# Peptides against a protein of PDB entry 3V4L, part 74

Target 1, 386 residues: chain A of PDB entry 3V4L
Amino acid sequence: GQPLAKDKVALLIGNMSYWEHPKLKAPLVDVYELTNLLRQLDFKVVSLLDLTEYEMCNAVDEFLLLLDKGVYGLLYYAGHGYENFGNSFMVPVDAPNPYRSENCLCVQNILKLMQEKETGLNVFLLDMCRKRNDYDDTIPILDALKVTANIVFGYATCQGAEAFEIQHSGLANGIFMKFLKDRLLEDKKITVLLDEVAEDMGKCHLTKGRQALEIRSSLSEKRALTDPVQGAPCSAEALVRNLQWAKAHELPESMCLKFQCGVHIQLGFAAEFSNVMIIYTSIVHKPPEIIMCDAYVTDFPLDLDIDPKHANKGTPEETGSYLVSKDLPKHCLYTRLSSLQKLKEHLIFTVCLSYQYSGLEDTVEEKQEVNVGKPLIAKLDMHRGL

## One batch from the design tools (peptide; aimed at target 1 D127 I166 Q167)

Design b2_p25_4_s1 (made by RFdiffusion4, then SolubleMPNN; from b2_p25_4, 8 letters changed)
Fold by OpenDDE base, seed 5:
Structure b2_p25_4_s1 (fold): chain B 386 residues (1-386), chain A 25 residues (1-25)
Amino acid sequence: as target 1 above (386 residues)
Amino acid sequence: SLEEEEEELLKKGAKLVSTSPELPE
């Protein structure tokens, strides 16, 4: 019979906005497109951008809580990275220059923890460089991995080599994701699928002799990303997993605010990633005596580091939101919250209505406080584990 | 073709950028 997954869970991390390292661009598009593809494959996907060391550790710990016997686990990482002595290190956005293993997440440590869960399939897709870091002389004494089957590594590049992105005037994928996305939905054994991706990448003249996909596999069974999830979640653990995932994906409901002047504002919310939300405001009713009015959002929690210069834009693109802009309502003001993982409390902010009456030169302001609870990933309370 | 896309990217001034940080030498 076709193999069944008990469940399918994916954690996707894209690090771009490094503090002490060159900024990347491809992880934005790569995480977004991979999220949409894995959702079509019935994966429960958590997608996170620009994580610190602490935030990456917590995201991995929460991901490991979703894993159990016969669950398919997929970890994707796009960002800076290195490989020392066969150990792969993912570099957080707050990593110092130079960074060391103590500032980074070791993929083989995550694999050890995944093996303890008796997972049905473990897939690591590592879209990072595999050059040695000569500033890190630490040899991680990894405890002996259990002799388990069903592990697959897809490295975007071979050992000691670089992974590349194509930077141009537009949004583009990294080289690995450019080819992976075209095959990811195919009903093939995951190692066969990745081998076909490796052949397709091998036709790329830009990266020929510079980047080559490496596959490491202990997969003794025919397992595919297309394998169906086993039945309705009948176990208490499966119900908990579904509830945890649902909490991490719950958007605030759209609301209609009514001001004393008789203006009505619609406030709406959209998810770009599990930690990235767009707020949009629109005027839905205006009395005829009011000639002009605008609705601004302000007074965000300090933990979100919202620069007012980047808030209340006339287009989603002016906020840095290029991916979901087509799905957003037009003629709004847009604000992008890119760090929802930092939110310790409820998201409370002010909606400020600025308006002018016909025949009066002075602008009038009315304000309403809005509490939307904990949106998206902020429901997981990633900061309360200290 | 993939080759035509690559040539068009090069003509547009696309750059291949490593995801390796420039660590100090």
Scores: peptide ipSAE 0.306, ipTM 0.836, DockQ to the pose 0.888
OpenDDE base, seeds 1, 2, 3, 4: peptide ipSAE 0.311, 0.292, 0.305, 0.289; ipTM 0.837, 0.827, 0.834, 0.826; seeds 1, 2, 3 fail the geometry check

Design b2_p25_4_s2 (made by RFdiffusion4, then SolubleMPNN; from b2_p25_4, 8 letters changed)
Fold by OpenDDE base, seed 5:
Structure b2_p25_4_s2 (fold): chain B 386 residues (1-386), chain A 25 residues (1-25)
Amino acid sequence: as target 1 above (386 residues)
Amino acid sequence: SMEEEEEKLLKEGAELVSTSTELPE
């Protein structure tokens, strides 16, 4: 019969906005495109951008809580990284320069923990450089991995080599994701699918001799990303997993705010990633005596590091949101919250209506406080372990 | 086709940029 997954869970991390290292561009698009494809494959996807060491550890811990016997686990990482002694290290955005293993997440340690969960399949897709870090002399004594025969590594590049972004017209894609996305939905054994991606990368003149996919696998069964999820979630553990995932993806409901002047606004919310939300405001009713009015959002929690200069933009693109702009309503003011993982409390902010009456030169302001609870990933309380 | 996309990328001036960190020497 066709193999069945008990469930399918993916953690996607894209690190771009490094503090002490060169900024990347490709992880934005690559995490987004991969998220949409894995959702079509019935994966429960958590997608996170720009994580600190602490936030990456917590994201991995929450991912491991979703894993159980026969669950398919997929970890994708796009960002800076290194490989020492066959161990892959993912570099957090707050990593010092130079970084060491103590500042980074070891993928083989995550694999050990996934094997303890008795997973049905472990897939690692590592879109990072595999150069040695000569500042890290630590030899991780990895405990002997269990012989589970359910492991697949897709390394975007060869051992000791660089990974590349294709930069074009202000956008970038990783070379690996460029070819992976065209095949990811195919009903093939995951190692066969990755071999075909490697062949496609090898045929492209742009990438030929620059980057080559390395596949490391111990996969005794014909497992595919297309493998169906086993039945209705009948176990208490499957119900808990579904509820945890649903909590991390719950958007605030759209609100209609009414001001004393008789202006009505609509406040809406859209998810770009599990930790990235767009707020948008629109005027839905204006009395005829009011000639001009705008609805601004302000007074965000300090933990979100929202610069007012980047808030209340006339287009989603001016916020840095190029991916979901087509799905957003037009003629709004847009604000992008990119660090929802940092939110300790409820998201409380002010909606400020600025308006002008016909025949009066002075602008009038009215304010309303809005509490939207904990949106998206902020429901997982990733910071409560401090 | 992949070849047509590649020719388009090359004609439009697509650049390969390394994601390597410049660690101090």
Scores: peptide ipSAE 0.323, ipTM 0.849, DockQ to the pose 0.669
OpenDDE base, seeds 1, 2, 3, 4: peptide ipSAE 0.322, 0.303, 0.314, 0.306; ipTM 0.852, 0.835, 0.845, 0.839; seeds 1, 2, 3 fail the geometry check

Design b2_p25_4_s3 (made by RFdiffusion4, then SolubleMPNN; from b2_p25_4, 8 letters changed)
Fold by OpenDDE base, seed 5:
Structure b2_p25_4_s3 (fold): chain B 386 residues (1-386), chain A 25 residues (1-25)
Amino acid sequence: as target 1 above (386 residues)
Amino acid sequence: SMEEEEKKLLEEGAELVSTSTELPE
């Protein structure tokens, strides 16, 4: 019979906005495109951008809580990284320069923890450089991995080699994701699918001799990303997993705010990633005596590091949101919250209506406080472990 | 086709940029 997954869970991390290292561009698009494809494959996907060491550890811990016997686990990482002694290290955005293993997440340690969960399949897709870090002399004594025969590594590049972005017209894609996305939905054994991606990369003149996919696998069964999820979630553990995932993906409901002047606004919310939300405001009713009015959002929690200069934009693109702009309503003001993982409390902010009456030169302001609770990933309380 | 997309990328001036970290020497 076709193999069945008990469930399918993916953690996607894209690190771009490094503090002490060169900024990347490709992880934005690559995490987004991969998220959409894995959702079509019935994966429960958590997608996170620009994580600190602490936030990456917590994201991995939450991912491991979703894993159980026969669950398919997929970890994708796009960002800076290194490989020492066959161990892969993912570099957080707050990593010092130079970084060491103590500042980074070891993928093989995550694999050990996944094996303890008795997972049905472990897939690692590592879109990072595999150069040695000569500042890290630590030899991780990894405990002997269990012989589970359910492991697949897709390394975007060869051992000791660089990974590349294809930069074009202000956008970038990783070379690996460029070819992976065209095949990811195919009903093939995951190692066969990755071999075909490697062949496609090798046929492209742009990538030929620049980057080559390395596949490391110990996979005794014919497992595919297309493998169906086993039945309705009948176990208490499957119900808990579904509820945890649903909490991390719950958007605030759209609100209609009414001001004393008789202006009505609509406040809406859209998810770009599990930790990235767009707020949008629109005027839905204006009295005829009011000639001009705008609805601004302000007074965000300090933990979100929202620069007012980047808030209340006339287009989603001016906020840095190029991916979901087509799905957003037009003629709004847009604000992008990119660090929802940092939110300790409820998201409380002010909606400020600025308006002008016909025949009066002075602008009038009215304000309303809005509490939307904990949106998206902020429901997991990633910071409460301190 | 992949060849047509590649040709288009080259014609539009697509560049390969390394994601390598410049660690101090």
Scores: peptide ipSAE 0.334, ipTM 0.858, DockQ to the pose 0.676
OpenDDE base, seeds 1, 2, 3, 4: peptide ipSAE 0.328, 0.304, 0.325, 0.311; ipTM 0.858, 0.842, 0.854, 0.846; seeds 1, 2, 3 fail the geometry check

Design b2_p25_4_s4 (made by RFdiffusion4, then SolubleMPNN; from b2_p25_4, 7 letters changed)
Fold by OpenDDE base, seed 5:
Structure b2_p25_4_s4 (fold): chain B 386 residues (1-386), chain A 25 residues (1-25)
Amino acid sequence: as target 1 above (386 residues)
Amino acid sequence: SMEEEEKKLLEEGAELVSTSTELPP
């Protein structure tokens, strides 16, 4: 019969805002595009940008909790990385310069843990450099992997080589994602799909001889990303997995706030990633005696590190939100919360209405506190232990 | 076509930038 997945789960990590290393651009677009494609393939997707070592460890632990017998697991990583002795290391945004294996996540250790879950398929898509790190002399003694015959690695580049971004008009895509996105929805064995992506990269004059896809597979069965999920969750474990995923994707409901002056505002929320949310405010009712009014958001939790200079923008793009701007209401003020994983408590903030009456020069202010609970990934409490 | 997209990228001045970390020597 056609292969069936018990479920399909993906963790996508895009690291770009490094503290002590060159900033990247491609992970933003590549994680977003891949998220949308994997959702069309009925994957439960967690998408995370700019994770510290601790946050990456917790994201992997939460991903492993979603894995079970016959579940398809996909890990995508875009960021800095290295390869020593055939072991791939993902570099967190807080990694020191130079970094070592103790500051990084070993992909082969994650694979070991996925094999303990008896997964149906393990896919690793690694959009990172594979140069040796000469500051790390540690030879990881990996325990012998089980012979599961369900493993696929797609390395964006060859061993010892660099990965590249295509920078154009202020945007960037990884070379790997540029070609992968055109094939990802095809009903093909995952190794055959990746071979076609490798051929497409080899035909492009821009990428030819610069970057080549390496495929490592131990895949005895015809498994595809298009393989259907087994019908209604019949097990308690499948219900728990669905609830765990749903918690990480719960947006606050839109609210209508009423001020004493008779102004009504709408407060809305949109997800860009599992750890990135846009807040938007709009004036929905204004008394005729009020000539001007604006609704600002302020007093955010310190853990979110929100610069007030980047809050309350007239466009989503001015917040750094280029991907979801088309799906947002127009004529709002926009604020981007990019680090929801750092939220220890409920998201409490102030809505400040500034307004002016006809024939008065003085601006009046009214304030309301808003509690929206724990939005998106903040519901997983990724900082329990710091 | 992929060839037309590539030609457009080249005409628009698309650049390849390495994601390599510059570690100290």
Scores: peptide ipSAE 0.343, ipTM 0.863, DockQ to the pose 0.676
OpenDDE base, seeds 1, 2, 3, 4: peptide ipSAE 0.337, 0.314, 0.331, 0.323; ipTM 0.862, 0.847, 0.857, 0.852

Design b2_p25_5 (made by RFdiffusion4)
Pose (drawn by RFdiffusion4):
Structure b2_p25_5 (pose): chain A 386 residues (1-386), chain P 25 residues (1-25)
Amino acid sequence: as target 1 above (386 residues)
Amino acid sequence: TETFLVSKDGSTVEEVSEEELEKEF
């Protein structure tokens, strides 16, 4: 009568800043929006931006680790894509120009690995172009899929077509997400809901005749993204899964820093994506003997490659964050640490204090090192092993 | 303020007028 979910797990990857290819803009916004909607449907969500081929492979491995028998698995990709010989390919940021299947991730490969885990539902939302990569000479000759009647595809466009994004100077949105976001929370069967989304998408003027939603499904059960999760976890296997999930969404504690000069610096942390964290520095207390002082953050791990133009900015928007000043505590210096999947080491940076005493010209520098461990997805150790 | 319709692979770029944008949204 009522279909049930052992758990609901989602992996969302949004690639924008390609090295050899046109950079995109809507993937960040779409990924942020789909996570919030999927969390309302009680999903264990992993949100990741600008992944290389190696990094993308690890995100799939961490996602597969969170899937077991009866778990609803969902994959959302927004970025560059191509379709050759019946296979869909997601293009990573590190992709060369020209690129091949070896440089890219085949969705069919990911689907087989999910079937090996006995998942109750396999939902794929591919918000990418689907044209031929004429340069691709290799045809993967993949093994046949086990008939499991739970595979669902939400292609943003049809084979040989293009998926579009509106790059209005401001926010920038994807077309698939414009029509998906208003309907995702419905208690309809996943296939029915995706078809109702395809109708509203046809009412789109910007994309008519250039992009249409394509649904491919084997699902023979009234399964939905709103189906409930098997109440009390109480199983040992169920507990290991919730720990593995919590291991990736840990944020450093908002610490207060005391300086030898009697100055206090409040250090705050904010989560934007599993791959993105925001630090803010607020000067909480200073002694009367000091009037002039500015706190600044430096000496980040070189693996992260933090640009100076994204650090020590008066507002979060100036760092490139999707989070706005109403979401983040007011008046600090905001710094954006994207690319946490690049952190093999522990997170160590210096909170540098530049200050001046009453009646003196000289400028005094007091550097204090801060170790915040492995925040968020860095805790998963995606680079672990030989 | 500029507005473009852009394919995900960036191979196709089209400029969008303000009227068309308002009709859509």

Design b2_p25_5_s1 (made by RFdiffusion4, then SolubleMPNN; from b2_p25_5, 9 letters changed)
Fold by OpenDDE base, seed 4:
Parts: C-alpha cells; structure tokens; sequence
Structure b2_p25_5_s1 (fold): chain B 386 residues (1-386), chain A 25 residues (1-25)
C-alpha cells in the first residue's frame, strides 16, 4: 500500500539580507512558492526569512519539537552555505566575514536529531553553494548517524560547485526552485521526483556545467511528498503538534478602531511568512466635515527594528511585499513587519489618525494604542525555550 | 533590463542578455 505519514512538517529558511556578505534575492520567492506548494501537500509549514544564528537554532529546535514517530520532516534552506568534509553548513545572516562552522548550522547535526524522533521521512532541500570554506579547517566530530533508510538530500548543486539565482528588477527563482516547483506536486517517490528535476535542470544552458542537482538518499520505501496524512484518532503528541503549529500561524483579528472625530479605521493583518506580517489600515467611515484623513501606524517595539521610512506606504510593493500584494485590500496604508521572531513581548503599537476639517488649515491628530498580542511565530516563544 | 546570474554565495556574478533569459525563463 502507499505509505502514510503520521503528519507532515516543513521548516523553510530563506536568508538574503546578510550583514557581512553579498545579498540574495531568490530566497524570498523560493520560500514563498515552496510554502504554497507544501501547503497543498498538507504540510504544516513554518517559513522564516533572514534569521540570525540564534534564531536559526531556535527555529530548528521548534521544528524538531513538531517531529515524532512516522512524521515526515522537510527542511529547506536557501542562502549562503558551504560544505567541508561532506558536512553542509547553513550560514545565518549575522555570520561574520569570514564565517566558520561555529557561526553556522550543520545539517548533519539536524539530521541526527531528526533520526532520534523516529521520523517516517527526512527530506533536506539545500539551495546553497557547496564549495569548501578555506577559512574553516574544523572537522566536526559528528556522532555516527543511525541507519534509518528514510533520508533524502536534494542539493541544488554538486559538491564543490555553486548554486545560482537570477537577479533582475522583478521577482525570480533560484535555478533549483525554478525546476523543483514544476514537479513538487507529482505523486512520485521523492528520489524519482528529484531525479526528474535534475534532468530538467540539466537542460538549462545558463547553468550547464556549473550547477547540477545532487541526490543523496538512503530511502528504502516508496515515500512521496503526496503521501496522505494518517487520519484520526490523533495521538496526544499529534494534538500538541497541531496546536503548536496553529499557534505559530495565528494572525491577529482584524479590528475596527473608532476615533473621537467619528472616523472609523479598519486595521487588518496578513501573513507573508511565519515571521513576516503586513499591517494595513483603511478608512471605513469618515464624517463629511473631514476633508482628508490618513491612519498611520507608529511606536512599534524597538526589538522589531522598524525603519519609519518604510512604514505606512501607499502600496504593498513600497514596503518590499511583492508576493502577497494581490491578496491585500487596495487603498490602504501598508507596513511590513519582517522580523517577528525578535518580538519578546506583545506587539503594541500606536494608530495615529491625522485629519483635516473643512475650513480649518491645521491638521488634527488622534492616537490609539493597539495590543495584538504575539502574532504568528512570536507565539512559539522561541526565546524562552533555552 | 539588466539581468544577472549570481551564485548564492555572491562569488560569481555574470551579466546575461534578455535573449538568454527568455530562452530559459
């Protein structure tokens, strides 16, 4: 019979905004598109952009808490990376230049921890370079992996080679994700699916002889990403996992704010990623004596590092939100919160209504504080688990 | 439009034409 997954969980990390290294573009699109595809495959997806070393460790730990016996685990990473002595290192955005293994996450260590969970399938999709880092001669003494026969690595490139992205003024995928996305929904053994992706990527003239997909697997069973999740009864552990995942994806409720002048504001929230939320404001009622009014959001927690110059934009695209802009209401002011993993406290901010009365030259302001609790990934208390 | 093929470590940057891009993408 077709194998059943007890559950399906994915962690997707896209690092782009490096502090001391060249910036990337593709991980934004790649994580977003892969999230949507994996959701269609009934994966519980945590999608995270631009993580520090500490935040990446916590994201992996929280992902490992979602894993259990017979669960399918998928880790995707897009960003800077290297391979030393057959060990793959994912580079956090705060990594120094040069980075070393002590500043990076070793994928084989994560695999060891996944094997301890008795998972049904372990899939790693690594969209990073696999060149040696000559600044790091550390050979990690890894504990011997168990023989679980349930492991698949899809490397975007072969050992010692580069992975590529297309950079232009628009949105583009990495070369790996471009070909992966077209096949990901196919009901095939995951190693067969990745082999077909390798054949498709092998036709790309731009990367021919520079990038080639490598599949490393010890998969003894016909397991696919399409394998159905086992229905009820859910174990107590499955209920806990479902609750934990649901917490990490809970948006604040949309609210209607009423100001003393009689203006009503709709405050809405949209998730772009598990750590990226868009706040939008719209005027839903305006007294006729008010000729102009705008509703700005301000006074955000300092931990979010929000530049006011990038807040309260007339379009989602002006905030850097190109992907979810079609799903957002029009004619709002938009603010993108891109670092929700840094939020230790409740998200408290001010809605400032600026307005003008007919026949008065002076602009009037009214302010209302809003507490929306911990949105999305901030509910996991990633900072408290250590 | 300027289009670049870039390695995910930023070590390689290659300018590609709109024609080369459209043949692949």
Amino acid sequence: as target 1 above (386 residues)
Amino acid sequence: MEIYLVSTDGSTVEKISEEEYKEEF
Scores: peptide ipSAE 0.575, ipTM 0.950, DockQ to the pose 0.899
OpenDDE base, seeds 1, 2, 3, 5: peptide ipSAE 0.550, 0.489, 0.460, 0.517; ipTM 0.945, 0.931, 0.924, 0.936

Design b2_p25_5_s2 (made by RFdiffusion4, then SolubleMPNN; from b2_p25_5, 10 letters changed)
Fold by OpenDDE base, seed 4:
Structure b2_p25_5_s2 (fold): chain B 386 residues (1-386), chain A 25 residues (1-25)
Amino acid sequence: as target 1 above (386 residues)
Amino acid sequence: MKIYLVSTDGETVIEISEEEYEEEF
């Protein structure tokens, strides 16, 4: 019979905005497209961009809390990385130059912890370079992995090789994700699916002799990403997992703000990623006596590191939001909050209405404070686990 | 436009033509 997953959980990390290393572009698109595909496969997806070491550790810990006996776990990573002695290291955005294993997350350590959860399937998709880091001579004394025949690694490249992205004027995928996305929905054993992706990537002339997909597996069962989730959650642990995931993906409700001048503003929220939210404002009612009217957001928590120069844009694209712009209302002012994982408190900010009356030269301002609680990933309180 | 194939470590940068890009993508 077809295997059943008790549940399906994915953690996707895309690191691009490195402090001390070259910036990437593809992880933005790759994490977004993979999120949408895995959602179609009934995965509970946590998607995170630009994590520090501490934030990556917490994201992995929260992911491990969602894992249980017979759950399918998928970890995707796109970013800087290296491989020393057959151990894969994911590089956080705050990693020093040069980075070492002490600044990075070891994938084999995560695998060990996943094996302790008695997972039904462990899939790692690693879109990173696999070169040796000559600045790190540490051989991690990894405890012996349990012999579980439920592990699949898809490496974007071979050992000692580079993984590539296309840098075009527009949005483009990494080479691995370009080929993976076309097959990911196929009802095939995950190793067979990845073999077909490897064959497709092997036809690409641009990466021929530079990048090739490597599959490392110990998978005794015919498990697929398409395997159906077991029906109603029968266990207390399954209910807790569903509630925890739901909390991490709950957007604030849209608000209608009423100002004293009689202007009404719609305040809306959209998720780009689990840690990235777009705030948008639109004027839904304006008295005829008001000739000009703008509603901008300000006074954000300092922990979010919001540059006011990138806030209140006339298009989502001007905020750096290229992916969700089609799903957003038009004719708003847009603000992108890209670091919701840093939010310790409630998201409190000010909506400022600037307007002009017919026949008055001076602009008038009215302000309203808004508390939207903890949006998206900020509900997991990733900072409290240590 | 200039199109680049760039390694995810930023160490390798290869300029590709629009023709080479359109043949593969």
Scores: peptide ipSAE 0.538, ipTM 0.941, DockQ to the pose 0.890
OpenDDE base, seeds 1, 2, 3, 5: peptide ipSAE 0.524, 0.485, 0.522, 0.483; ipTM 0.938, 0.930, 0.937, 0.928

Design b2_p25_5_s3 (made by RFdiffusion4, then SolubleMPNN; from b2_p25_5, 9 letters changed)
Fold by OpenDDE base, seed 4:
Structure b2_p25_5_s3 (fold): chain B 386 residues (1-386), chain A 25 residues (1-25)
Amino acid sequence: as target 1 above (386 residues)
Amino acid sequence: MKIKLVSTDGSTVEEISEEDYKKEF
């Protein structure tokens, strides 16, 4: 029969906004597109942008808590990276220049921890450079991996080579994701699927002789990303996993705010990623005596590092949200919260209504505080040191 | 707009023509 997954879990990390290194653009689009495809494949997807070392460690730990016997685990990473002595290192956004292994996450260490969970399949998709870092002479003493015969690495490039993105018209895709996305939904053994992606990418003249997909696998079974999730009564562990994932993806409910002047504001929320939320405000009722009114959001928690210059925009695109703009209501003010992983407390903010009466030159303001609890990834308390 | 091929470590940046881009994508 076709293999069954006990469950399917994916962690997608896209690092682009480096502090001390060149900024990328592809990880934004690539994580978003891959998230949508993996959701169609019944994966529980955690999608995270621009993580620090500490935040990446916590994201991996939370991902490992979602893994169990017979679960399919997929880790995707897009960002800066290097390979020393066959060990792959993912570079956090806060990594120093030069970065070292002590500032980075070793993929083979994550694999070891995944093997301890007795997973049904371990897939790593690594969209990063595989050049040696000459500033890091550390040979990680990795403990011996178990022989699990359920491992697949898809490297966007070969050893010692670069992975590339195409920057065009404000959008970018990684070359790897450009070809992967066209095949990802195919009902094929994952190694066969990646081999077809390698052939498709090998036709790209722009990267020919510079980037080539490498497949490293020990996969004894015909496992596919399309393999159905076992519909059997969830173990207590599977119920806990489902509840934990659901909590991490629960948006705040839309609110109707009523002001003393009789203006009604709809406050809405949309997820772009597990750590990125769009807040939008719209005027749903205005008394006829009010000629102009706007509803701005302000007084956010300092931990979110929200620049007021990028808040309360007339379009999602002006906030840096290019991907979800089609699914958002029109004629709102938009604010993008891009660092929900930093939120330690409840998301409390102020909605400020500014309005003008017909025949009065003075602008009037009314304020209402809103508490929406912990949205999305902020429910996982990634800041609780274990 | 300028089309660029950029390595994911930012070490390589190549400007691509719209004609070369349209042949591939």
Scores: peptide ipSAE 0.579, ipTM 0.951, DockQ to the pose 0.883
OpenDDE base, seeds 1, 2, 3, 5: peptide ipSAE 0.543, 0.543, 0.534, 0.523; ipTM 0.946, 0.945, 0.943, 0.940

Design b2_p25_5_s4 (made by RFdiffusion4, then SolubleMPNN; from b2_p25_5, 10 letters changed)
Fold by OpenDDE base, seed 4:
Structure b2_p25_5_s4 (fold): chain B 386 residues (1-386), chain A 25 residues (1-25)
Amino acid sequence: as target 1 above (386 residues)
Amino acid sequence: MEIYLVSTDGETVEKISKEDYEKEF
């Protein structure tokens, strides 16, 4: 019979905005496209951009809490990385130059922890370079992995090679994701699916002889990403998992703000990623005596590191949001919150209405404080250890 | 439009022609 997943959970990490290393572009689009595909496959997806070492550790810990017996776990990573002695290291955005294993997350350690959860399937998709780091001579004494025949690694490149992205018109896609996305929805054993992706990538003349997909697997069962999730959650653990995931993906409700001048503002929220939210404001009612009117958001928590120069844009694209712009209302002011994982407290900010009356030269301002609680990933309290 | 093939470590940057890109994509 077709295998059943008890549940399906994915953690996707895309690191781009490195402090001490070259900035990347592809992880933005690749994490977004993969998120949408995995959602169509009934995965519970946590998608995170630009994580520090501490934030990556916490994201992995929260992911491991969603894993249980017979659950399918998928970890995707796009960013800087290296491979020493057959161990893969994911590089956080705050990693020093040069980075070492002590600054990085070892994928084989994560695999060990996933094996302790008695998962039904463990899939790792690693879109990173696999060059040796000559500044790190540490051989991690990894405890012996359990012999579980439920592991699949898809490496975007072979050992000692680079992974590539194609940059076009300010957007980029990873070569791996470009071929993976075309097959990801196919009802095939995951190793067979990845073999077909490897064959498709092998036809690409741009990366021929420079990048090749490597599949490392110990998979005794015919498991696919298309495998159906078992019906209603029967266990307390399954209910907890569903509630925890739901919390991490709950957007604030849209608000209608009423100002003393009689202007009404719609305040709306959209998720780009689990840690990235767009706030948008629109004027839904304006008295005829008011000739000009704008609604700005300001006074954000300092932990979010929001540059006011990038807030209150006339387009989503001016905020750096190129992906969700089609799903957003038009004719708003847009603000992108890209670091929701850093939010310790409730998201409290000010909506400032600036307006002008007909026949008055001076602008008038009215302000209203808004508390939207903890949006998206901020509900998981990934910072409780600091 | 300029098209670049870039390694995910930033060490390799190659300018790709529109014609070479359009053959693959």
Scores: peptide ipSAE 0.512, ipTM 0.935, DockQ to the pose 0.866
OpenDDE base, seeds 1, 2, 3, 5: peptide ipSAE 0.509, 0.490, 0.486, 0.490; ipTM 0.936, 0.932, 0.932, 0.931

